# Ledger of designs, part 234: peptides against a protein of PDB entry 1IK9

Target 1, 211 residues: chain A of PDB entry 1IK9
Amino acid sequence: MERKISRIHLVSEPSITHFLQVSWEKTLESGFVITLTDGHSAWTGTVSESEISQEADDMAMEKGKYVGELRKALLSGAGPADVYTFNFSKESCYFFFEKNLKDVSFRLGSFNLEKVENPAEVIRELICYCLDTIAENQAKNEHLQKENERLLRDWNDVQGRFEKCVSAKEALETDLYKRFILVLNEKKTKIRSLHNKLLNAAQEREKDIKQ
Target 2, 207 residues: chain A of PDB entry 1IK9 as posed
Amino acid sequence: MERKISRIHLVSEPSITHFLQVSWEKTLESGFVITLTDGHSAWTGTVSESEISQEADDMAMEKGKYVGELRKALLSADVYTFNFSKESAYFFFEKNLKDVSFRLGSFNLEKVENPAEVIRELIAYALDTIAENQAKNEHLQKENERLLRDWNDVQGRFEKAVSAKEALETDLYKRFILVLNEKKTKIRSLHNKLLNAAQEREKDIKQ
Target 3, 195 residues: chain B of PDB entry 1IK9 as posed
Amino acid sequence: MERKISRIHLVSEPSITHFLQVSWEKTLESGFVITLTDGHSAWTGTVSESEISQEADDMAMEKGKYVGELRKALLSVYTFNFSKESAYFFFEKNLKDVSFRLGSFNLEKVENPAEVIRELIAYALDTIAENQAKNEHLQKENERLLRDWNDVQGRFEKAVSAKEALETDLYKRFILVLNEKKTKIRSLHNKLLNA

## One batch from the design tools (peptide; made by RFdiffusion4, then SolubleMPNN)

Design b2_p26_8_s3 (from b2_p26_8, 22 letters changed)
Fold by OpenDDE base, seed 3:
Structure b2_p26_8_s3 (fold): chain B 211 residues (1-211), chain C 211 residues (1-211), chain A 26 residues (1-26)
Amino acid sequence: as target 1 above (211 residues)
Amino acid sequence: as target 1 above (211 residues)
Amino acid sequence: ELEKLKKEEKEAKKKLREFYEKLEKE
């Protein structure tokens, strides 16, 4: 089961933060359980897949688009743009919400809730879920931090080895060239010496022919 | 202000999860505000630095050790080893906790709490803090994940460059040696050819002298 | 013959430089 808790403000009680919990299986389209609380009282309602389909049809909205609007309204709360307005009557237990656009507002959905007999259990369970989520997220943070430290160490090791490899390549190149030039010069000196000896021998032979 | 919320079980109400909130400035030693709730009622007490010092003295415990025990008891809850037992009377508003060791149990601390008139405000604020903490931790997780992905890309880039550098170094060495040997062999052949010409010239000169 | 040997050396040095320039680009 997936769960999301959000803060909402009711039009009837704008000074009191309410908490909207939505619980569902895999997708919000399959139906969900909605729970509203003010930290003292709680109200719960179950919305079926058939009710979601009926609400989409009544609105003449494509179901995927409607479910997308439900997800934005119910799981994100009234985002920073007050795009969604929430209404609840404690007397009738009727919950409805509207989408507010610049030129038009329309009812997005409505649910009949039931007052929970023991709201303290719902509130305790909600706090437990929050604490569990905090603990899980902290464990993920610690794991990701350790992994980042590992990756940074590994990067520094490879970077240092790479720099050494570059320097070693340049040094090897320079050394091999220097050694090659030295040996080449020795061979050139020997060739020049042999040519001079050949020229001298030819000149001596020409002198011996000229008596 | 720092804050920690934990789950505790009271000896008097073991079937009902209670929540213990501790709030402090910089260090727990400077004093703290303790809040207990069952999701319906709330009780709050303020513990001063002087009271913490007095409790440490009354226990004949070194203050740093005592504060360390307070931190374990109040911020971690009864850890998985039931090392701490919590007691609370709703009638007297007296809260105390014991440290349970294998051979000895002793009272670690006690606080007089006051019943909060509007527990819903305390509960709402507590839930708000949990939701804020979840959002902050999620943002940290997303940041750490992106940083992890960056570090992995950077590692793969340097690793690939390092492998190319190693291969290039080996190829360079091999090619330079092959080229050097070729040029060296050409020069050796030229030296041998010049020596043979010198020997032939000397032999011809010796023939001309014998003539 | 000495000019020919100087030319061969210059060509050998050129081929070696061209090889290094290739290795720096990989």
Scores: peptide ipSAE 0.012, ipTM 0.790, DockQ to the pose 0.004; fails the geometry check
Fold by OpenDDE base, seed 5:
Structure b2_p26_8_s3 (fold): chain B 211 residues (1-211), chain C 211 residues (1-211), chain A 26 residues (1-26)
Amino acid sequence: as target 1 above (211 residues)
Amino acid sequence: as target 1 above (211 residues)
Amino acid sequence: ELEKLKKEEKEAKKKLREFYEKLEKE
């Protein structure tokens, strides 16, 4: 089961933060359980897949789009833009919410809730879920941090090897050229020596012919 | 202000999860506010630095060690080892906790709490804090994940450059040697040609002397 | 820094080519 808890403000009680819990299986489209609490009382209702389908049909909205709007309204909490207005009557146990657009507000959904007999159990379970979520997220953070530190070390190691490889390549090139120049100079010296011997031999031959 | 919420079990109400909130400034040694709730009622007390010091003295325990034990008891929650036992009387509003060792249990601390007049406010604020903590931890997780993905890309890029550098170094060495061999062979051919010319010149001179 | 090293590698390869061209002319 998936769950999301959001804080909301009710039009009837704007000074009191309420908490809206939604629980569902895989997809919100398959139905969900909604729980509302003010930290003292709690109210719960079950919304079926058929009710979601009927509400989409009544709105003349494509079901997937409607479910997408439900997801934004019920799972995002009060976003910064007050795009969704929440209403609840404690007397009628009727919960409804509206989408506010610039020039038009319309009811997006409505649910009958039932007052929970033991709200403390619901509240305790909700707090437990929050604490469990914090612990899980903290463990994930610590894991990601350790991975990040590992990756940073591995990056530094490869970077250092790369820099050494570049430097070693340049050094090798320079050394090979120096060695080659030495060998070439030796060969050039040998060629010059042989040319001088040829010139001397030619001069001696010309002297021997001139007697 | 730092805050920690933990779930605890009271000896008097073992079937009901309670929540223990501790709030402090920088260090627990400077004093703290303790809040206990069962999701319906709440109780709060303030513990001063002087009370902590007095309790440490009464226990004949070094203050830093005592504060270390308080931190383990009050901030860890019920660890898996039931090392700490929590007691609370709703009638007397007296909260105390014990450390359980294999052969000895001893009172580690005790506090007088006051029943909160509006427990719903305390509970709502506690839930708000949990939700804020979840959101902060989620944002941190997403950030760490993005950093991790960045570091992995950067590692792959450097690794690929390193491998190319190694291959390029080996290829360069091989190419340089091939080019050097070509030039050396040319010079060796020139040397051989000059030696042959010298030998021919010497043979011609010996013929001219014998003629 | 990696872009700098890539530039330096390109310049090193260029100097290498220029040196080879000089050696072939000698």
Scores: peptide ipSAE 0.012, ipTM 0.792, DockQ to the pose 0.005; fails the geometry check
Fold by OpenDDE base, seed 4:
Structure b2_p26_8_s3 (fold): chain B 211 residues (1-211), chain C 211 residues (1-211), chain A 26 residues (1-26)
Amino acid sequence: as target 1 above (211 residues)
Amino acid sequence: as target 1 above (211 residues)
Amino acid sequence: ELEKLKKEEKEAKKKLREFYEKLEKE
């Protein structure tokens, strides 16, 4: 089961933050449980897949698109853009929400809620869920932080090895060229010396033939 | 201001999860505000630095050690070890907590709380704080996850460059040695050829002198 | 022959420099 709690403002009570809990299995399309609370009273309703399908049909909207709008309205919280307006009557227990576009507002959905007999239990469970979520997220943060520190160390180690490899390659090239030039020069000197000896021997033989 | 919310079980109501909120400035030693709620009623008390000092003195405990025990009792939640037992009387509004050791339980502290007139406001604010904390922790998790993915890419890039550098160094060394040996062998062959020509010329001259 | 070996050494040096410049840019 997935759950999302959002703070919302009701048109009837704009000064009092309300909390909207939505609980569902895998997808909102399969139905969901909606719970509204003001921290004193709570109201709950179950929305079936058939009701979601009926609302989509009544709106002449594709079901996937309608569920996408429900997800934005009910799970993202009232984003700063006031695109979704929430209404609730405590008397009729009728909850409805509207999507506000530039030139037109339209009702996106409506649900009948029932007043919870023991709102304190719902509120306690909601706070427990929040505290559990905080603890899980903190543990995940600590794990990710330790992984970041590990990855940074591993990066620095490889970077240092890479820099040493580059420097060692440049040093190797320079050393090998220096050694090569030295040995080549020695061999060139020996070849020149032998060539001069051969030229001298040929000149001496030419002198011996000319008596 | 720092805040911690913990779930606790009261000895008087072990079946009902209570929530203990502690709010303080920098350190618990400077005093704190304690709020208890069951999701319906709320009770609040302010504990001054002087009261903390007095409790430490009455316990004959060093203030820093006492504050350390308060921090464990009030801020860590009831850890699974039931080391801290919480008691509250709704009638007297007297809150006290005990530390349970193997052979002895002792009272660690006691506070007079006052019943909050509008508990819904305290509960709403508590839920708001939990939702804000969840959002902040989620944003931090997403950031740390993106950083981990970045660091992993950067590590793979440097590792790939390092492997290329190692291979290039080995290839360079092998190529330079092969070229060096080739050139040296050519020079050695030329030196041998010139030496043989010099020996032949000397032998021919020795024949010409004998002849 | 000595000029040929000097030319081959110069070409080998050039190819090696080009290889290093490529490795530094990757």
Scores: peptide ipSAE 0.012, ipTM 0.790, DockQ to the pose 0.004; fails the geometry check
Fold by OpenDDE base, seed 1:
Structure b2_p26_8_s3 (fold): chain B 211 residues (1-211), chain C 211 residues (1-211), chain A 26 residues (1-26)
Amino acid sequence: as target 1 above (211 residues)
Amino acid sequence: as target 1 above (211 residues)
Amino acid sequence: ELEKLKKEEKEAKKKLREFYEKLEKE
């Protein structure tokens, strides 16, 4: 079961924050339970998949699009853009909400809710859920923070090894070339010396032949 | 202002989860506001720094240690170990809590609370705070998750570069040595050839002198 | 022969530099 609590403002009571709890199984389109509370009273209603489908049909809207709008209206809370207007009559227990577009406002849905006899239990459970969610999110955040710190250390370690490897490669190359040049120059000098000795020997022999 | 909400069980109403909200400025030792609610009624009390200091003195406990115990009792919620027992009388509005140790239970503190006239407002504000905390924690979680994914990519990139650098170093070293050996062998062969020519010339000259 | 070896050494150095430049750009 998935659950989302959002804060909404009712047109009838704009100064009193209401809380809208929606609970559903896997997908909102399969139906949901809606609970409204003002922190004193609570009202609950069940919306079936058939009701959602019927409302989509009545609106001539594709079901997936309609459910997408329901999700935005019921799960997001009233964002600062007041795109959704919520209405509730405590007398009739009728809850309805409208989508406000620039040139057109239209009713997106309506639900009959029932007043809960013991709202305190619903409110306590709602607060419990919030506290559980906070605890879970905190534990996840602490885990992610530790993991990020680990990854950063590991990155720094590999980066340092990489830099050392680059430097060591350049140093090795330079050393190998220096050694090579030294040995090569020694061999070149020896070759030159031997050539000169050969030339001298040949010249001496040519002198010895010329008596 | 810092705030913590915890769930507690009262000895008087063990089946009814109560919520304990504590709010303070910077440090709990500077005093705090405590709010207790059962989702229907709420009770609030203010505890001053002087009261905390007096209670620490009365207990013959170092203030920092006492505040540490208050923090564990009032901010942690009743953990599964039932180390802290909470009591509240709705009639007297007297709240007290005990620390249960293996061989000794002792009263850790007590507060007089006042019944809130409009508990719905307190409850709504409490729920609002929970929802705000959830939203903040979710945003932090999403940020940490993205950062984690970034750090992991960066680690993989550097690791891959490091491995390439190592392999390239080994390949370079091998290539340089192969080339060096080839050149060196060529020079050694030339030196040997020149030495043999010199030896032959010397031997021929020695023959010519003996001739 | 010595010039040939110097050329080969220079080419080897060039290929190595090109390889390093490639590693730095990847």
Scores: peptide ipSAE 0.011, ipTM 0.789, DockQ to the pose 0.004

Design b2_p26_8_s4 (from b2_p26_8, 22 letters changed)
Fold by OpenDDE base, seed 5:
Structure b2_p26_8_s4 (fold): chain B 211 residues (1-211), chain C 211 residues (1-211), chain A 26 residues (1-26)
Amino acid sequence: as target 1 above (211 residues)
Amino acid sequence: as target 1 above (211 residues)
Amino acid sequence: EKEKLEKEEKEAKKKLREYYEEEEKK
């Protein structure tokens, strides 16, 4: 079962933060359990897939779009833009919420809840879930931090090898050219020496012909 | 103010998970506020630096070591080894905890708490803190995940550049050698040609002398 | 890989030296 806890404000009790827990299997579309608490009392209701479908039909909204709106309303909490308004009557146990747009407010959904006989158990379980979630997220955070440190080391290692390879390539090219020039100059000197010997031999032969 | 919430089990109420909140400034040594709740009632007490010092003295324990034990007891919750046992009397509002070793159990500390008049407010604030902590940890995890993805991309990029640099270095060396061999062979051929011309000129001169 | 590259670089430099030393003897 998946779960989300949100803080909400009820129109009837704006000074008291309430907590809205929604729990579901795989998708909210299949139905969900809703729990409301003020830290003293708790109320729970189950919303079936058929009720969700009926509400979508009554709104003349496509089911997938409607479920998308339910997800935003019930799982996000009161986002910074007061897009969703929550209402609850403790007397009737009737919970309803509205979507507020600039020019229109409309009811998005409504649920009958039942007062929980042992609210302390629900509250304790909710706190346990929060603490478990904190522990899981901390463990994940520590793991990601260690992986980040590993990846950074590995990056620095290969970067350093790359820079050394670039420098070694440039140094190799320069060294090879210098060595080649030395050998080439030696061969050029030998060619010049042999040419001079040929010229001298030709001049001596011309002197010997001229007696 | 720093804060830690732990789940604990009281010896008197082993079937009911309690929550122990400890709040402090910078270090637990400077004193702390302790809050106990069962999800219905709450109890709070303040422990001063002087009380911590007095308890350390009464135990004949060095203060830093004692504070280290307090930190393990109060901030870890019941670790998997039941090393710490928690006791609370609702009648006296007396909270005490023991350290259990194989051969000895001893009282580590004790505090007088006061019953909170509005436990729902304390519970709501505690849940709010848990939800805020979850949100902060989620945001940090998302950030670390994005950083890890960035570092992995950067690693792959520099690794690919490094491999190309290695291959290019080897290719450059091979190409330069081939080019150098061609030029050297040309010069060697020229040297051989000049030597042959010198030998022919010497043979012709020796024929002209014998003629 | 680093040791392999350093070894390959040393072997390349060695072959180059040997080639030049042989060409100087010729």
Scores: peptide ipSAE 0.000, ipTM 0.789, DockQ to the pose 0.004
Fold by OpenDDE base, seed 4:
Structure b2_p26_8_s4 (fold): chain B 211 residues (1-211), chain C 211 residues (1-211), chain A 26 residues (1-26)
Amino acid sequence: as target 1 above (211 residues)
Amino acid sequence: as target 1 above (211 residues)
Amino acid sequence: EKEKLEKEEKEAKKKLREYYEEEEKK
């Protein structure tokens, strides 16, 4: 079961933050439980897959698109753009929400809620869920932080080895080239010396032929 | 201002989760505001630095040690070890907590709380704080996750460059050595050829002298 | 002379290997 709690403002009570809890299995399409609270009273309703399908049909909207709009309205909280407006009558327990576009507002959905007999239990459970979520998120943050620190160490180690490898490659090339030039020059000198000895021997032989 | 909300169990109401909110500035030593709620009623008290000092003195405990115990009791929640026991009388509004050791239990502190006139406001604000904390922690988690992914990419890039550098160093050494041997062998062959020519010239000259 | 040059080549190869083995140990 997945759950999302969002703060919303009701058109009838704009000064009092309300909390909208939605609970569902995998997707909102399969149905969900909606709970509204003001911190004193709570109201709950169950929305079935058939009701979601009927609302989509009544709107002449493709079900996936409609569920996408429900997800935005009910799970994202009222975004700062007031794109979704929430209405609730405590007398009728009728909850409805509208999507506000530039040129048109339309009712996106409506639910009949029932007043919870023991709202304190719902509120306590909601706070427990928030505290559990905080603890889980803190543990994830600590884990990710430790992993970041590990990855940074590992990166620095490889970077240092890479820099040493680059420097060692350049040094090796330079050293090998210097050594090669030295040996090559020695062999060139020996070849020149041997050529000079051959030239001298040939000149002496030419002198011996000329008596 | 720092704040911590913890779930606690009262000895008088062990079946009902209570929430203990503590608000303070930098350290509990400077004083704090304590709020208790059961999701229906709320009780609040202010604890001054002088009261904390007096409680430490009455316990004959060093203030830093006493504040350390208060921090464990009031901010950590009742850890699974039931080391701290919480008591509250709704009639007297007297809140006290005990530290349970193996051989002795002792009262760690006590506070007079006042019943909040509008508990719904306190509860709504508490839920708002929890939702804000969840949102902040989620944003931190997303940031750390993105940073982890970046560090992993950067590590893989450097590792791949390092492996290429190692391979290139080995290839360079092998190639330079092969080239050096080839040139050296050519020069050795030329030296041997020149020595043989000199030996032949010397042998011919020895024949010409004997002749 | 051939033996001397083979020895010099072997010593150069040995020094190069020793250098690599020292770099792998660091």
Scores: peptide ipSAE 0.000, ipTM 0.785, DockQ to the pose 0.004; fails the geometry check
Fold by OpenDDE base, seed 3:
Parts: structure tokens; sequence; C-alpha cells
Structure b2_p26_8_s4 (fold): chain B 211 residues (1-211), chain C 211 residues (1-211), chain A 26 residues (1-26)
């Protein structure tokens, strides 16, 4: 089961933070359980897939778009822009919320809730879920930190090997060329010496012919 | 202010999860505020630095060791080994906890708490802190994940450059040697040719003298 | 790998030297 808890403000009690818990299986479209609490009292309602479909039809809204609006309203809390207004009557246990656009406000959904007999149990379970989520996220954070440290070490090792390879390549090229030039110059000197000996021998032969 | 919330079980109410909140400034040794709740009622007490020092003295325990035990008891909850037993009287508002070792149990600390008049406010604030902590940890996890992805890309880039550098070094060495051998062989052939021409010229001169 | 590259470089330098010494005797 997936779960999300958000902070909301009720129009009837704007000074008191309320908590809205939504629980669902796989998709919000399949239905959900909504729980409202002020830290003293709790109210719960179940919304079925058929009710979600009926609400979408009553609004003349495409179901996927409607579920998308439900997700924004119920799972994100009132985002920074007060786009959603929440209302609750403790007397009737009627919960409804409106989407506020610049020029138009409309009711997005309404739910009949039931007052929980033992709100302390619901609140304890909610706090337990928060603590479990904190622990899981901390464990994930520690794991990611260790992986990051590993990757940084691995990067430094490869970088150091790469720099050595670059330097070794440049040194090799320079050394091989220097050695080649030395040997080539020796062979060129030997060729020049032999050529001069041939020229001298030819000149001596021309002198011997001219007596 | 630093804060930690843990789940505890009271000897008097073992079937009901209680939550123990500890709040302190920088170090637990400087004093702390302890809050106990069952999700319906809340109790709070303040423990001063002087009380911590007095409790350490009364136990004949070194203060740093005592604070270390307080940290384990109050911030970790009952770890997996039931090393700490928590007791609370709702009538007297007296909270105490014991350290259970294999052969010895002893009282580690005791606090007078006061019943909170508005427990809902304390519970709401506790839930708010949990939700804020979840959001902060999620943001940190997302950041670490992005850094991990960056480091992995950077590693792959350097690894690919390193492999290219290794291959380029080997190719360079092989190519330079092959080219060098070719040029050297040409020069050797030229030297041999010139030497043969010198020998022939000398033989012709010897024939002309005998002639 | 560094030691391997240094060994390979030393061996290459040695082979080159041996080749030059044989070629001077010829």
Amino acid sequence: as target 1 above (211 residues)
Amino acid sequence: as target 1 above (211 residues)
Amino acid sequence: EKEKLEKEEKEAKKKLREYYEEEEKK
C-alpha cells in the first residue's frame, strides 16, 4: 500500500495545522482511504473506484485528468500557491476541497468521513509511518553517500592512470624520435664518407689517364 | 536545536507504542527537553546541565560515559536488544529508565514530567517535524542520486579516454618502430651499394696498373 | 599496470638497444 501524509489548512480552522493522510493500492484511481487529523481527533473515509469515476463524470472531466487533480490536491498539500482550499465540518463529517484558479473556483471533490473512535491509535500509526520513512530514507542516504565516495575513489584512480598514460605516450614519442635521429645521422655520415671516397678514387683515375 | 524522536515501550503499557522526543542544543550534556506522548496525551520535562551532572555523580559514573548512556537510551529507543527499560507513571508523571545488562540492572535516569495542557499542539508539532525531516532527507537523496549519476558519467568518460590513450601508445610504438626499420634498411642498402662501388673501382685501378 | 607499462617500456628500450648493437657489428 502506498501512503502520503501532507499538511493542510482548513477554512474553518486556519490557525490549526491538519494532517491529511491518503493511502492507496498501486494507483489513486483504484480508490483510496483518506484520514484527517488535528493531532487530537481523527476522521477516516474510503473512496472507491466507482465514486472516483462518478465524481469525474459529474464534473464532466476526463478521468485521467480528474485523478491527476486529485493527486495534486491530496498528495502535495496546498502547494505554495493556495491552489486548493480545504473545508471540513466536524458536525457533519463532510470534507470537500476546491480548486482556485485566477477567474474560477470549483469543487474538485467531496467525501463523507467518519469520526475515529480511537484517534490515538491512528495518530500513533501515522507517527510510526513517519519514523519508518525517516529511517528508510536515512539508510538510503548513507548507502548513496558510500556509493558516491566509492565512485569518487574510482574516478581518481582512473584519472591518475590516464595522466600517467598521457605522459608516458609523450615521453615515448620524444625518446623514439631522438634515438631515430641519432642513428639516421650516423648512417647519413657513413653514406657521405663513402661518396667522398668514390669521388677521390675517380679523380685519381682521371689523373693516371692524363702522362 | 537538535531533535530526535524514538519509539519506546513502557513497562506499564507494553501494548501501546509511546514516542519519546528529545530536544537539545549542540550537546546532550548541556541539558535537554524530553517529551513523551501516546498520541493522545503528552508529558514534557526539562533536564538541566546541573541535573545531568548530579545524576552522573549520584551514579558514581564519569560524566562523558553517563551522557553516552543517556544518548543510547533516549535517542536510539530500545535498540534490538531491550537493553533499556522505560517506566512512566501517569499519576505521578515520573519517568525513569533502567539499563539491563546480563547480570545487573540499574536505574540510569529519572525525570519529573508535566502533563501538557494541549497535547494536540505537541503532537502536531511532532508530526510537522517528521514531515519536514522526510522532505529534507528526500531532497538530500535526490541530490546524492544526481551526484552519483554525474560521477558515473565522469568515470566512464575518463575510462574511455584512458583506454584510447593505452591503445594510442601501443599503436604509436608499433608504427614508429616499423617506420624506423624501413628507413634504416634503405640506408643500409645504400651503404652496401657504395661499398661495392668502391671495391669495383679499386679492382679496376689494379687492372690498369698491371696493364 | 604502471609497473607493466614501465616494464614494457624498459623491454622496448632494451630491444631497441640490442638491435642497434647488432646493427653496429654488421
Scores: peptide ipSAE 0.000, ipTM 0.788, DockQ to the pose 0.004; fails the geometry check
Fold by OpenDDE base, seed 2:
Structure b2_p26_8_s4 (fold): chain B 211 residues (1-211), chain C 211 residues (1-211), chain A 26 residues (1-26)
Amino acid sequence: as target 1 above (211 residues)
Amino acid sequence: as target 1 above (211 residues)
Amino acid sequence: EKEKLEKEEKEAKKKLREYYEEEEKK
């Protein structure tokens, strides 16, 4: 089961933060349980897949698009731009929400909620879920931090080896060229010496022929 | 201001999860505000630095060690081993907690709490803090995840460059040796040719002298 | 890998030296 708790402001009680909990199985489209609380009272309702389909049809909206709007409204709370307005009557237990666009506002959905007899239990469970989520996220953060530190060490190690390899390649090339030049010069000197010996021998022979 | 909320179980109401909120400035030693709630009622008390010092003295415990025990008791909740037992009387508003060791249990501290007139406000603020903490931790997790992905890419890039550098070093060495051998062999061939010319010239001269 | 590369570099330098020493004797 997936769950999301969001802060909302009701049009009827804008000074009192309410909490909207939505719980669902795999997809919001399959239906969901909605819980509203002000920290004293709680109200709960179940929305079926058939009700979601009917609301999408009544709005003449494609179901996937409608479920996408439900997800934005119910799981994000009121976005920073007051895109969604929430209304609740404690008397009728009727909850409805509107999408506010530049030129038009329209009702996105409505739910009948029931007042919970033991709101303290709902509130305790909600706080427990928040604390569990904090603990899980903290453990994940600690794990990711340790992984980052490991990856950074591994990167520094490979970078240092790479720099050494580059320097070693340049040093190797320089050393090989120096050694090559030495041997080449020795062979050139020997060639020059042999040429001079040949020239001298030819000159001596030309002198011996001239007697 | 720092804050920690923990789940605790009271000896008087072991079936009902209570929440212990502790709020402090920089260090727990400077004093703290404690809030207890069951999701319906709330109780609050302020503990001063002087009270903490007095409790440490009364226990004949070094203050830093005592504050360390307070931190474990009040910020961790009951550890997995029931090391800390929490007691609260709703009638007297007296809160006390014990440390349970193998051979001895002793009172670690006690606080007088006052019943909050508007527990819903305390509960709403507590839930708000939990939701804010979740959002902050989620944002941190997303950041750390993106950093991990970046570091992994950077590691793979450097590793690939390193492997190419190793291969290029080996290839360079092999190429330089091949080139060196070619030039050396050319020079050796020229030396041999010149030696043969010298030998032939010497043989011809010896023939001409015998002539 | 670093130790391997350092060994390979030492061996390569050794083979070069041996080759030069043999060519100087010739």
Scores: peptide ipSAE 0.000, ipTM 0.788, DockQ to the pose 0.004

